Peptides against a protein of PDB entry 8OXM. Designs and how they scored, part 297

Target 1, 371 residues: chain A of PDB entry 8OXM
Amino acid sequence: FKAEFRLAGGVNLPKIIDCVGSDGKERRQLVKGRDDLRQDAVMQQVFQMCNTLLQRNTETRKRKLTICTYKVVPLSQRSGVLEWCTGTVPIGEFLVNNEDGAHKRYRPNDFSAFQCQKKMMEVQKKSFEEKYEVFMDVCQNFQPVFRYFCMEKFLDPAIWFEKRLAYTRSVATSSIVGYILGLGDRHVQNILINEQSAELVHIDLGVAFEQGKILPTPETVPFRLTRDIVDGMGITGVEGVFRRCCEKTMEVMRNSQETLLTIVEVLLYDPLFDWTMNPLKALYLQQRPEDETELHPTLNADDQECKRNLSDIDQSFNKVAERVLMRLQEKLKGVEEGTVLSVGGQVNLLIQQAIDPKNLSRLFPGWKAWV

## One batch from the design tools (peptide; made by RFdiffusion4, then SolubleMPNN)

Design b2_p26_8_s4 (from b2_p26_8, 12 letters changed)
Fold by OpenDDE base, seed 2:
Structure b2_p26_8_s4 (fold): chain B 371 residues (1-371), chain A 26 residues (1-26)
Amino acid sequence: as target 1 above (371 residues)
Amino acid sequence: ELEELFKEAKELEERLKEELELKLKE
């Protein structure tokens, strides 16, 4: 280990440590100290399986549809070493850094990221109508700038185009696979962009199997398709390449139903894979300024008293696992809201749900739906 | 189809790049 460490961006202030291997090679390692890296490790294996399915299909292989994966070495439930994605930056760091973020650089007269967050926090406990009105005001005064990422990084027009396509394909693939797996907590610090490939790297995979819907502020979108995410696709937005890549990814997922169900079933019943949402995790993900004061250190003792009868926990767990499998089967059949949809119909519904300002306005302010 | 979409997208890029280079010089 080198004596120097860097802080990665994000709420957890993960430490980037340079490690010299026994082979004399320097490797950057991210040390997470609060996150369950076992969940990340398991979800990376699922993503590798999804990538294998996508590589077997000629149409998805030709489009190079893949989810970027990283190596995770879990050391404990709360600690581990992940291979740092060298040459990646959090989307949030590029867009909404307080000093030099792209919004401040390209839109200096717009609301600051802090002003936007403050306005949305002020209405957090208000009606859906009030949230929607304030969200629309924030959106009007905070215009997207993520198109500038590829423009700053790729000066050659042909390279720029190929990278914008790689970005669009990466968003499409990760959005559809993330939807199938019910991946939540897709805030701007949990999505990295590779500065060389323009591909996305999803981190912090602890909210899966639609457990984001049972948060105190439920997740209302199937994936992150916010205005900046769309702006990074360029002028075509969600049309053309993005839509087609979503459809081809969804086609492969639906045609792989038995394989995906079997994998998810094994994972849901793996005693080492704690995918269930717990109150402490929910509080951590959606911390309110009011909740920081009530975290008395006494919560170390009562992890024993929440030994509710093992039988009632097991029955509740089994019912949740069955519901997750049923909902996964519905998604893989194209069943949305009790209706069987075509691949194109299902993808269209998901895109409309993800871009709907009414859905976006209802998200937790920490998710930054205006970015 | 894909090659035409690539061509149209490239022509739109050149125009957008020119428009942006103009706006960055103002």
Scores: peptide ipSAE 0.006, ipTM 0.317, DockQ to the pose 0.011
Fold by OpenDDE base, seed 3:
Structure b2_p26_8_s4 (fold): chain B 371 residues (1-371), chain A 26 residues (1-26)
Amino acid sequence: as target 1 above (371 residues)
Amino acid sequence: ELEELFKEAKELEERLKEELELKLKE
């Protein structure tokens, strides 16, 4: 272990530790000290299985459609070592890091990231109409800049173009796979970009199987397809390569229905895999900056074990698991809102849902839907 | 006009690159 550690940006201050392996290779490791990395480890295995399915199909293999994976070594229920993806940066760090963020550099006269967040927090308890109006004002005064990531990193035009395609393919694959698995909490610190490949790495996979929909502020989008995410694709935006890559990914997922259902069924009933949303996790994910002061650990959890009858817990769990499996089966059949859609129709609906400013305006302000 | 031409040229470049990537793997 090197004596020096770097802090990765973000609320949880994850420690990046450089470890020399027994093979003499330096490996960066992210030590998350507060999150259950078992969820991440399991979801990485599911992503590897999805990658295997994508690699077997000629069309998705030809397009190099893969979800980026990282090694997770869970050490405990609350600690583990992530193999840090060397040469990755959180998209939030590039876009909205204080005065050096791309928004401040390229759009110095736009609202600051803090002003945007403040405006959206002020309307958090307001109507959907008021949230929408303020979100539209924020969006008008906070224009996307993520196109500049590839322009800054890749000066050669041919390389720049290739990396922008790799980015677009990575967004498409991760969006569709993430939707099928019901992956939530896709805030700008949970999505990394590789500075060499322009591929995305999704981290913090603790909100899966649509458990983001049962948060106090429910998630209203199938994946992150915000204005900056789209701006990174260039002039075609969500059309062309992105749409085609989504359709080809969705086709492979739908054609692999039996395999995906069997895998998810095994995981849902694994007693070691806590995928269920709990109130403490929900509070943690949607904490207000103002609430950081009141988490004095004065919850003396007096061990009133609420003897919830084991039978009622098991019945409630089984009903949730059955509902998750049913919804997964619907997705894999192309059933959306009670209607069976083609692959193109389903992908189109998901894109429209993800870019809808009405859906985006309803998200928790910490998700930063304007970025 | 110029924005449409740039859009068409870029869509054509994307198609050509997809075709080239498809051919280089055969």
Scores: peptide ipSAE 0.015, ipTM 0.401, DockQ to the pose 0.009
Fold by OpenDDE base, seed 1:
Order: sequence, then C-alpha cells, then structure tokens
Structure b2_p26_8_s4 (fold): chain B 371 residues (1-371), chain A 26 residues (1-26)
Amino acid sequence: as target 1 above (371 residues)
Amino acid sequence: ELEELFKEAKELEERLKEELELKLKE
C-alpha cells in the first residue's frame, strides 16, 4: 500500500488507495466508506449474467454489447475494496470539474456549472412549468461538450471513430440493462468512462428496481440520456447505432424473461441484499449541499430501535418485492403504460422519455440533468 | 446483412466527414 490516498469526490469521500501487488503492478483501489458494497457486488453479478446472455446472442456478440463490470470485494456491510478501474474518469469530473472541466474549457461564455445548479435549486419547489422554463434557459446557456472526450483522447480519426462507436454501444447496453433493473437516472459522478476503451462503468448501484421513483423528488427518466451523454455519440445522437444497440439489447433481455425473473426473484428475497429504499437513504441521495452541514454524526442512533414489528415489515417488504417483480415482468413483456409494445416501440418510448426536457427538468437538481 | 452494414458504415463515414468538415471550419 502506498501511504498516499486521493479523494474521488462525493459525499462519502471515497479514498483511492494505490496498492502494489506481489506482481509489482500498481492497482488503484477505491475504499468506499459507509456504502453497502453488497448491493454493488450483487448488481455486478446481475450485470455478468446480462453479459452472458448478450454474448450468447450472435447479433449482440458481433456488436460487442457488454455492460462493464468491476471487482467488488465487500469487507463488511459498510466497507469494501473496489478494484478501481485504472484509466477511468467520472464523466462529471471531465465535464464539470471546477478547474479544468470541458464545459469551462470549450464553452467559457456559458453558465458555470454552479450557476446552472443554483438556478435549478431556486426553482426546485416551484411548478413543473417554472422548472421547465428555467431548465430550458439553463440548457440554452450550457451547451453540450462531451464530444470532445473522444476527440481529446483519440487523435487518429479511425481510432476516434471506433472509440465513439464503443462509447455509443456502451451507453446503449447500460441504458437498457439499467432500465430493466430499474437503476433509473445515474449521477454524473457514478458513471465512469474508460480513457482507453471509451466504455462506461457504472458504480454505486444503491438505487435499483425503480426505487428512484419513490424518492422525495421522484425519477422521471428510465436512464441517464442527458444532452452531454448524447453529444458523446456524435452527430447521429440517439439515432442509428445507439437505437439499434438498444433494440438488440432489449430483444435479448425480453427473450431471456424467465431467466431474468428467476434471478431477480432470488435476489429480492435474499436477506443479505438490501435493495429497499429507506427514509435515511432517500435523504442521503437527495441531500441538499446546505443540509450537509447540519448532519452532525448524531445519526449514530442505534439501528436497534427500528425493530418495528417484524410482521408488518415483512408484509410491506413482500408487497414491494411482488410489485417489483410484476413491473419487471411488464418491462420484459414490453408492457408500457398498459400497452404491449414491440422492441422498437418500447425502445423508442424509453429514448423519448429519457431525452424529454419536461422529464429532465423535474429531476432532482443535485443530479445535474442539464449535464 | 453485409450490404446493409456497408451502407450503414458509408452513411456513418459521410456523416463523420461532414462533422469533421464542420469542426475544421470552427
């Protein structure tokens, strides 16, 4: 272990520790404190299963459709070692870093990331109409720049093109798999991009099975497909490669319905897998920067006293689990809003929902839907 | 299949060329 650590940013201040292996290779390890790395570990197993399904299908295999996985070694319920993907950067760091972020570099006359956040926070308690108007003003004065990621990293035009395709395929696969698993919108710090492959790595999988819809500010998008995410695909945006890769991924997921349902059912009833949304987790995920100062460590309130009657917890849990399974079954049947859609129809609906500025304007401002 | 892939690749290459030409004019 090197004596030096870096902070990866975020509320839990995860520590990046450089470890020298017995092989003399430096491996970065992310030590997450206070996060339930079991949820991440379980979700990585689900992603590996999805990857196995995608590799068995000839069309998805030829397109190299995979969701990137990382090794999780849970050390405890609240600690573990993530094998940090060496050569990855959070997309949020690349885009909106205060010092050298791509928005500041390429669009110096646009609103700062702070100005955008402030404007959207000011309207957080306002009407949907007022949120939409301010979101459109923010978007007009904060133009996408994520195309520059591949342009900066890949100077050879042929390599650049192949990497932009790899990015687009990675977004498509992760978006559809993420939708099926109900991961919802993903904070920009929880999406890493590999600087060599241009593939995405999703970390911090603490919201799954549409539990983002029961947050104080409910999720309104099926996955993160914000303007910068789309800009990284280049001039075709969501059309062509992205749409086709979404459709082929969705086809494999729908054709694997029985397998997916069986595995998710086992996971939902695993007593070691806490996927449920609790009020403290909800508060943490949508905490305001102003509220960070008042959460003194007095929430050492004994986890003991919320022994509410086991029977009422079990009935409420079972009802939530059943609802999750029913909704998963609907998704895998292509049932959206009470109608059965084709794969193309379902994927189109999801894309339209994800890019709709009305849906994006309603998201929690802390998740930066304008990025 | 291969002809569709070639057509898609060619349309992508043309759009790429247009995107590069736009970038070279900035």
Scores: peptide ipSAE 0.019, ipTM 0.505, DockQ to the pose 0.011
Fold by OpenDDE base, seed 5:
Structure b2_p26_8_s4 (fold): chain B 371 residues (1-371), chain A 26 residues (1-26)
Amino acid sequence: as target 1 above (371 residues)
Amino acid sequence: ELEELFKEAKELEERLKEELELKLKE
């Protein structure tokens, strides 16, 4: 290992370490010291299987529909090494960095990211009506700028157009697969963009199987399809390429029902894969200081070995696992709100739910639904 | 097939883990 490390941006201050591989190549490694990397590792395996299913289908293969994966090596329950995707940046760092974020550069007269956040924090405990009104005011005074990512990185118009299509396909594939797996906590620091491919890399996969819906502030959207995410698609928005790629991804997932159920069943009953939401994790996810700069002293979660009495936990666990499998089966059948939908009907419902400002206004402020 | 893909992924994870644990002990 080189003695020099760089801090990556983000709440957990991940260390970037340059490692020489057994092949003599230098590779950047990200060392996370606080996240349960076992959940990330397991979810990367599931994404690789979803990619295999997408490559087997002619229509999804022709569209190059894939989820970007990274190698995860869990060293302990609390530490591990991630293969750092060289040339990726968090979408939050590009959009809302305090010094040189794209919103400040392209929209200097709009509200600052801090002003938007403060306004949404002030209404966090208010009615849904008050949250909606303040969210609409924030959105009016904080206009999307993510179109400029591809314009800054890709100066050739033909390359620019191709990369914007690659971005749109990556959003569609990750949104549908993320919905099927019930992936939550999709805040702007948990989504990276590759500066060369314009494809998304989803990180911090610890909120899965709709466990985001049981948080103190429940998640109200199936995936992140906020105004900046849509602005990156260009003039077509959610229509055309995005919708068609969602439909083709959903078609492959629904046609792979038995395979996906078998995989998820094995994972839900794996004693090494703790996917269940616990109160401490819920508090940690929704008490994160919104300003990445405030080193709140990590409460030493004392290793109170909660000697969870094994017997009463097993019956409650099995009932939650059964409910997760039942809900996965419903999604793969196109059962939404007690109605069986076509692939196009299901994808349309999910898009409408994800872009609804009433749903977005109800999210935890740290999710930054206005970005 | 899927069990083999999981097994190959798990064996790749274990090999990567062993290589990294060896390099962290040096």
Scores: peptide ipSAE 0.009, ipTM 0.363, DockQ to the pose 0.023

## One batch from the design tools (peptide; made by RFdiffusion4, then SolubleMPNN)

Design b2_p27_1_s1 (from b2_p27_1, 17 letters changed)
Fold by OpenDDE base, seed 5:
Structure b2_p27_1_s1 (fold): chain B 371 residues (1-371), chain A 27 residues (1-27)
Amino acid sequence: as target 1 above (371 residues)
Amino acid sequence: SLEKQLEELAKRRMKEMLEKFEEELKR
């Protein structure tokens, strides 16, 4: 282990530790201190299964549609080593770093990332109309710059074009699989980009099975398709390559309905896999500035086990699990808002929902929907 | 303790969410 560590961005400030392997290769390790790495490990296995389904299909295999996975080694219930993809950076660090972020470098006259966040926090408790107006003002004065990631990293035009396609395919695959699995909390620190491949790595998989919709500020988008995410695709945006890759991914998911339902059913009833939204976790994910001021740390550890009747917990759990399975089955049938859609219709609806400024303006300010 | 107050607040919010969820299941 090197004595030097770097802090990755995010609420838990994960430590990046450089390790020298027995092969003499340096490998970065991410050490998470507070997150349940078991949930990340389980979701990585589900992503590997989805990758297997995508590799079996000729159309998705030809397009090299895969979700980037990482090795999780749980060391305890709350600690473990993530095998970090060497040469990854959080998209938030590239875009909105305080000193040298791409927005500050390429758009020095736009609002700062701090000004945008402050404006959206000031309207957090206001009407949807007021949130929308302020979000539109923020967006007008904070123009996307993520196109410059590939331009900075890939100077050769042929390599640049190939890497932009790899990025677009990675966004499409992760968006559709993430929607099927109901992945939430897709903020700019939970999405990494590989500086060599331009592929995305999704981390912090603690919000799954649409549990983001039951947060105090519910998630209103199926996946992250914000202006910077779209800008990274280049001139065609969500049209052409992205849309076609979403449709081909959705075709494979819908044709694998029985397999995906069986996998998710096993996971929902696994007593070691806590997928349910805990209210403490909800408070942690959406901590309000007003909730911090009452937080005087009186460490009185009186563990009175509230004996909740085991029977009422079990019945509530089973009802939630059944609803998750029913909603997964609907998604895999193309049932949206009580209507059966084609793959193209379903993908179109999801894209429209993800890019809608009304949906984006309603998100928790910590999600940074303007980035 | 603050942890107990947060746990009680969390329990109340979870109960309210479960009640809303049961109301949505009845529609």
Scores: peptide ipSAE 0.014, ipTM 0.425, DockQ to the pose 0.036
Fold by OpenDDE base, seed 2:
Structure b2_p27_1_s1 (fold): chain B 371 residues (1-371), chain A 27 residues (1-27)
Amino acid sequence: as target 1 above (371 residues)
Amino acid sequence: SLEKQLEELAKRRMKEMLEKFEEELKR
């Protein structure tokens, strides 16, 4: 290990450590000190399985539909080494960095990222109607700029077009796979973009199996398809390439129902894979400024063994696991809101849900639904 | 340590899950 570390961008200030391997090669490692890297490791394996399914299908293989994966080495329940995704940046760092974010550079007269966040925090405890009105005001005064990522990084027009296509395919694949697995907490710091490939890398996979719906502020969207995410696709937005790639990914997932159910069943009953939402995790994900003052830094969350009263928790756990499996089976059958949909109908519903400003306005302000 | 035993158990379970998945994919 080198004595020097760098901070990666993000709320948790993950440490980037340069490691010299026994082979004499330098490898950058991301050390997260608070996240359950075992959850990330398990979800990376599920993504590899989904990628195997996508590579077997001729249509998804031809489209190069993959979810990006990284190597996770869990060291403990709370510590581990992530293979640093070399040449990646959090989309939030590019878009809404306080000093030189793309919004400030390209839209200097729009609201600042801080002003947007402040306005949404002020209405956090208000009605859905008030949240919607303020969200629409924020969106009007904070216009998308993520199109400039590919324009800045790829000066050759043919390369630019190819990379924008790679980005759009990556968003589509990760959105549908993420929806099937019920991935939550898709805030702008948990999504990295590769500066060479324009593909997305999803990190911090601790909110899975729709556990984001049981947060104090429930998640109301199936995946992140916010205005900047759409702007990165270029002028066609969600229409054409994105929609078709979602449909082809969903076709493969639905045709792999048995395999996906078997995988998820094994994971749900793995005692080492803590996919369940707990109050401390919920508090950590949705910290309010009011809550920061009472969290003494000495709550090493090690000593809160929430004494899972084993008996009531096993019955509640089994019921939650059964509901997760039932909901996964419904998704894989195309059952949405009690109706069986075609692949195109299901994908259309998910896109509409993800872009609906009413759904976006209800999200926790830390999710930054206006970005 | 208990942590090392849990890590070894996790690695074993992940391997078993991958093996099952590879078998299902051969069907």
Scores: peptide ipSAE 0.007, ipTM 0.364, DockQ to the pose 0.020
Fold by OpenDDE base, seed 1:
Structure b2_p27_1_s1 (fold): chain B 371 residues (1-371), chain A 27 residues (1-27)
Amino acid sequence: as target 1 above (371 residues)
Amino acid sequence: SLEKQLEELAKRRMKEMLEKFEEELKR
């Protein structure tokens, strides 16, 4: 281990540790502190299973549809070593870094990321109509720039085109797999892009099984498909390659219903996999400026053995797990809002929900739905 | 340590889940 660590951006200031392997190769490792790396480890395995399903299907294999995975070595309930995805950058860092963000570089006359956030925070407690109006004003004055990622990284036009397709396929696969697993909207710092492959890596998988819908500000989108995410696909946007890759991924997921239900059932009832939303996790995910003043007490969360009386918690837990399984079964049947949809109809509905400015305007401002 | 036991238990359950998945994929 090198004595030097770098701080990765983010609230938990994850420590990047450079390690020299027995092969003499330097490997960056992300040491996350308080994050439940078990959730990430479990979700990486589910992604590997989804990748196995995608590789077995001829249509998804031909399209090279895969969700990128990373190695997670959980060390404890609250500590572990992530093999840091070398050559990845958070999309949020590329887009809205305070110094050199692509929005500032390519759109210097637009609102700053801070101005956008401030405007959306000012309306956080307002009506949906007021949120929508302010979101539209923000969007008009904060135009997407993520197309420039591939243009900066890939100077050869043929490579540029191939990498833009790889990006689009990666977004499609991760969006549909993420919807099936109920990952919901993903914070811009929790989506990494590989600077060599243009593929996305999703990290910090603490919100799963639609638990984002029970947050104080519920999620309103099935996955992150914001304007910058779409802009990275280039001129075709959500049409053509993206839509077809979503449909082919959804076909594989729906045709693998039994396998996916069995996998998720095993996970939901794993006592080591705490997927449930709790008030502290909700507060952490949607911390308001008002809440920063109260969190200064060093809650020495003494591990008081809250002997959670197993009986009443078990019944509430089982009911939530059953609801998650029922909703997963509905998704895999194409049941949306009580209607059975075709794969194309379901994918279309999900895309429309994900890009709807009304849905995006209702998201928690901290998740930056305008990016 | 309790942490190491939990890690080993998690790894075992993860392995059992993978084995079940591989069995379902063979049917």
Scores: peptide ipSAE 0.007, ipTM 0.360, DockQ to the pose 0.020
Fold by OpenDDE base, seed 4:
Structure b2_p27_1_s1 (fold): chain B 371 residues (1-371), chain A 27 residues (1-27)
Amino acid sequence: as target 1 above (371 residues)
Amino acid sequence: SLEKQLEELAKRRMKEMLEKFEEELKR
């Protein structure tokens, strides 16, 4: 380990540590001190299994449909070492962080990211109608710019086109697998883009199995397909390559129903895999500015083993696990809102739900649904 | 079947992962 570390930014201030391997190769490691890296490790293992399914199917293999995975070494329930995704940047950092964010560079007369967030926070406790109106105003004055990522990184037109296709395929694969696993919406800092491959890497997998729907502000989208995510696909948007890759991924998932159910069942009933939403996790994920003032002092003390008090918690846990399995089975059958859909119909519904400004306007403002 | 082999592989990999998590919890 080198003596020097860097802060990666974000709420948890993860430390980036450079490690020299026995092979003489320098590897960056991300040390997270507050995140449940076990959940990340488990989900990475699930992604590897999904990748195995995708590689076995000719149509998904030809399209090179994969979820990018990284190595996770969970050191505890709250700490561990991530293999830092070398040569990646958070999409949020490229888009809206610092003075050099792509929105400020390409759209200097648009609302600032801060103005957008402020406007949406002001209506957080308001009606869905008021949220929608303000969201539409924000969207009108904060136009997508993520197309410029590939344009900045890939100057050769043929390479640029190939990388834009790689990005689009990565979004499609991660969106559908993310929907099946119930990852929900993904904060813009928790989606990394590889600066060489244009593929996405999803980190901080603390919300799975639709547990985002039981947050104080419930998730209303099946996956993140915001305007900037779509803009990165280029002029075709969600049509053509993205849609076809979603359909081919969904075909593989639905045809692997038994395998996926067995995998998820093993995970849900594993006592070491804390996938359930708890109030502290919910507060962490959806901190309001009002809540920042009180939380400073007390986070040090009670390392009390939250021994799941077995009796009353077990019945509630089992009911939630059963509900997750039932909902997973429905998804894998193409059952949406009590109706059995074709793969194309299901994928279409999911895309429409994910891009619907009414659904996006209802999301937690901290997750920046306008980006 | 290919599915059954994947299930067995999944179960084994999950078990190996859990065993690693238990070992790391004890540290």
Scores: peptide ipSAE 0.000, ipTM 0.346, DockQ to the pose 0.022

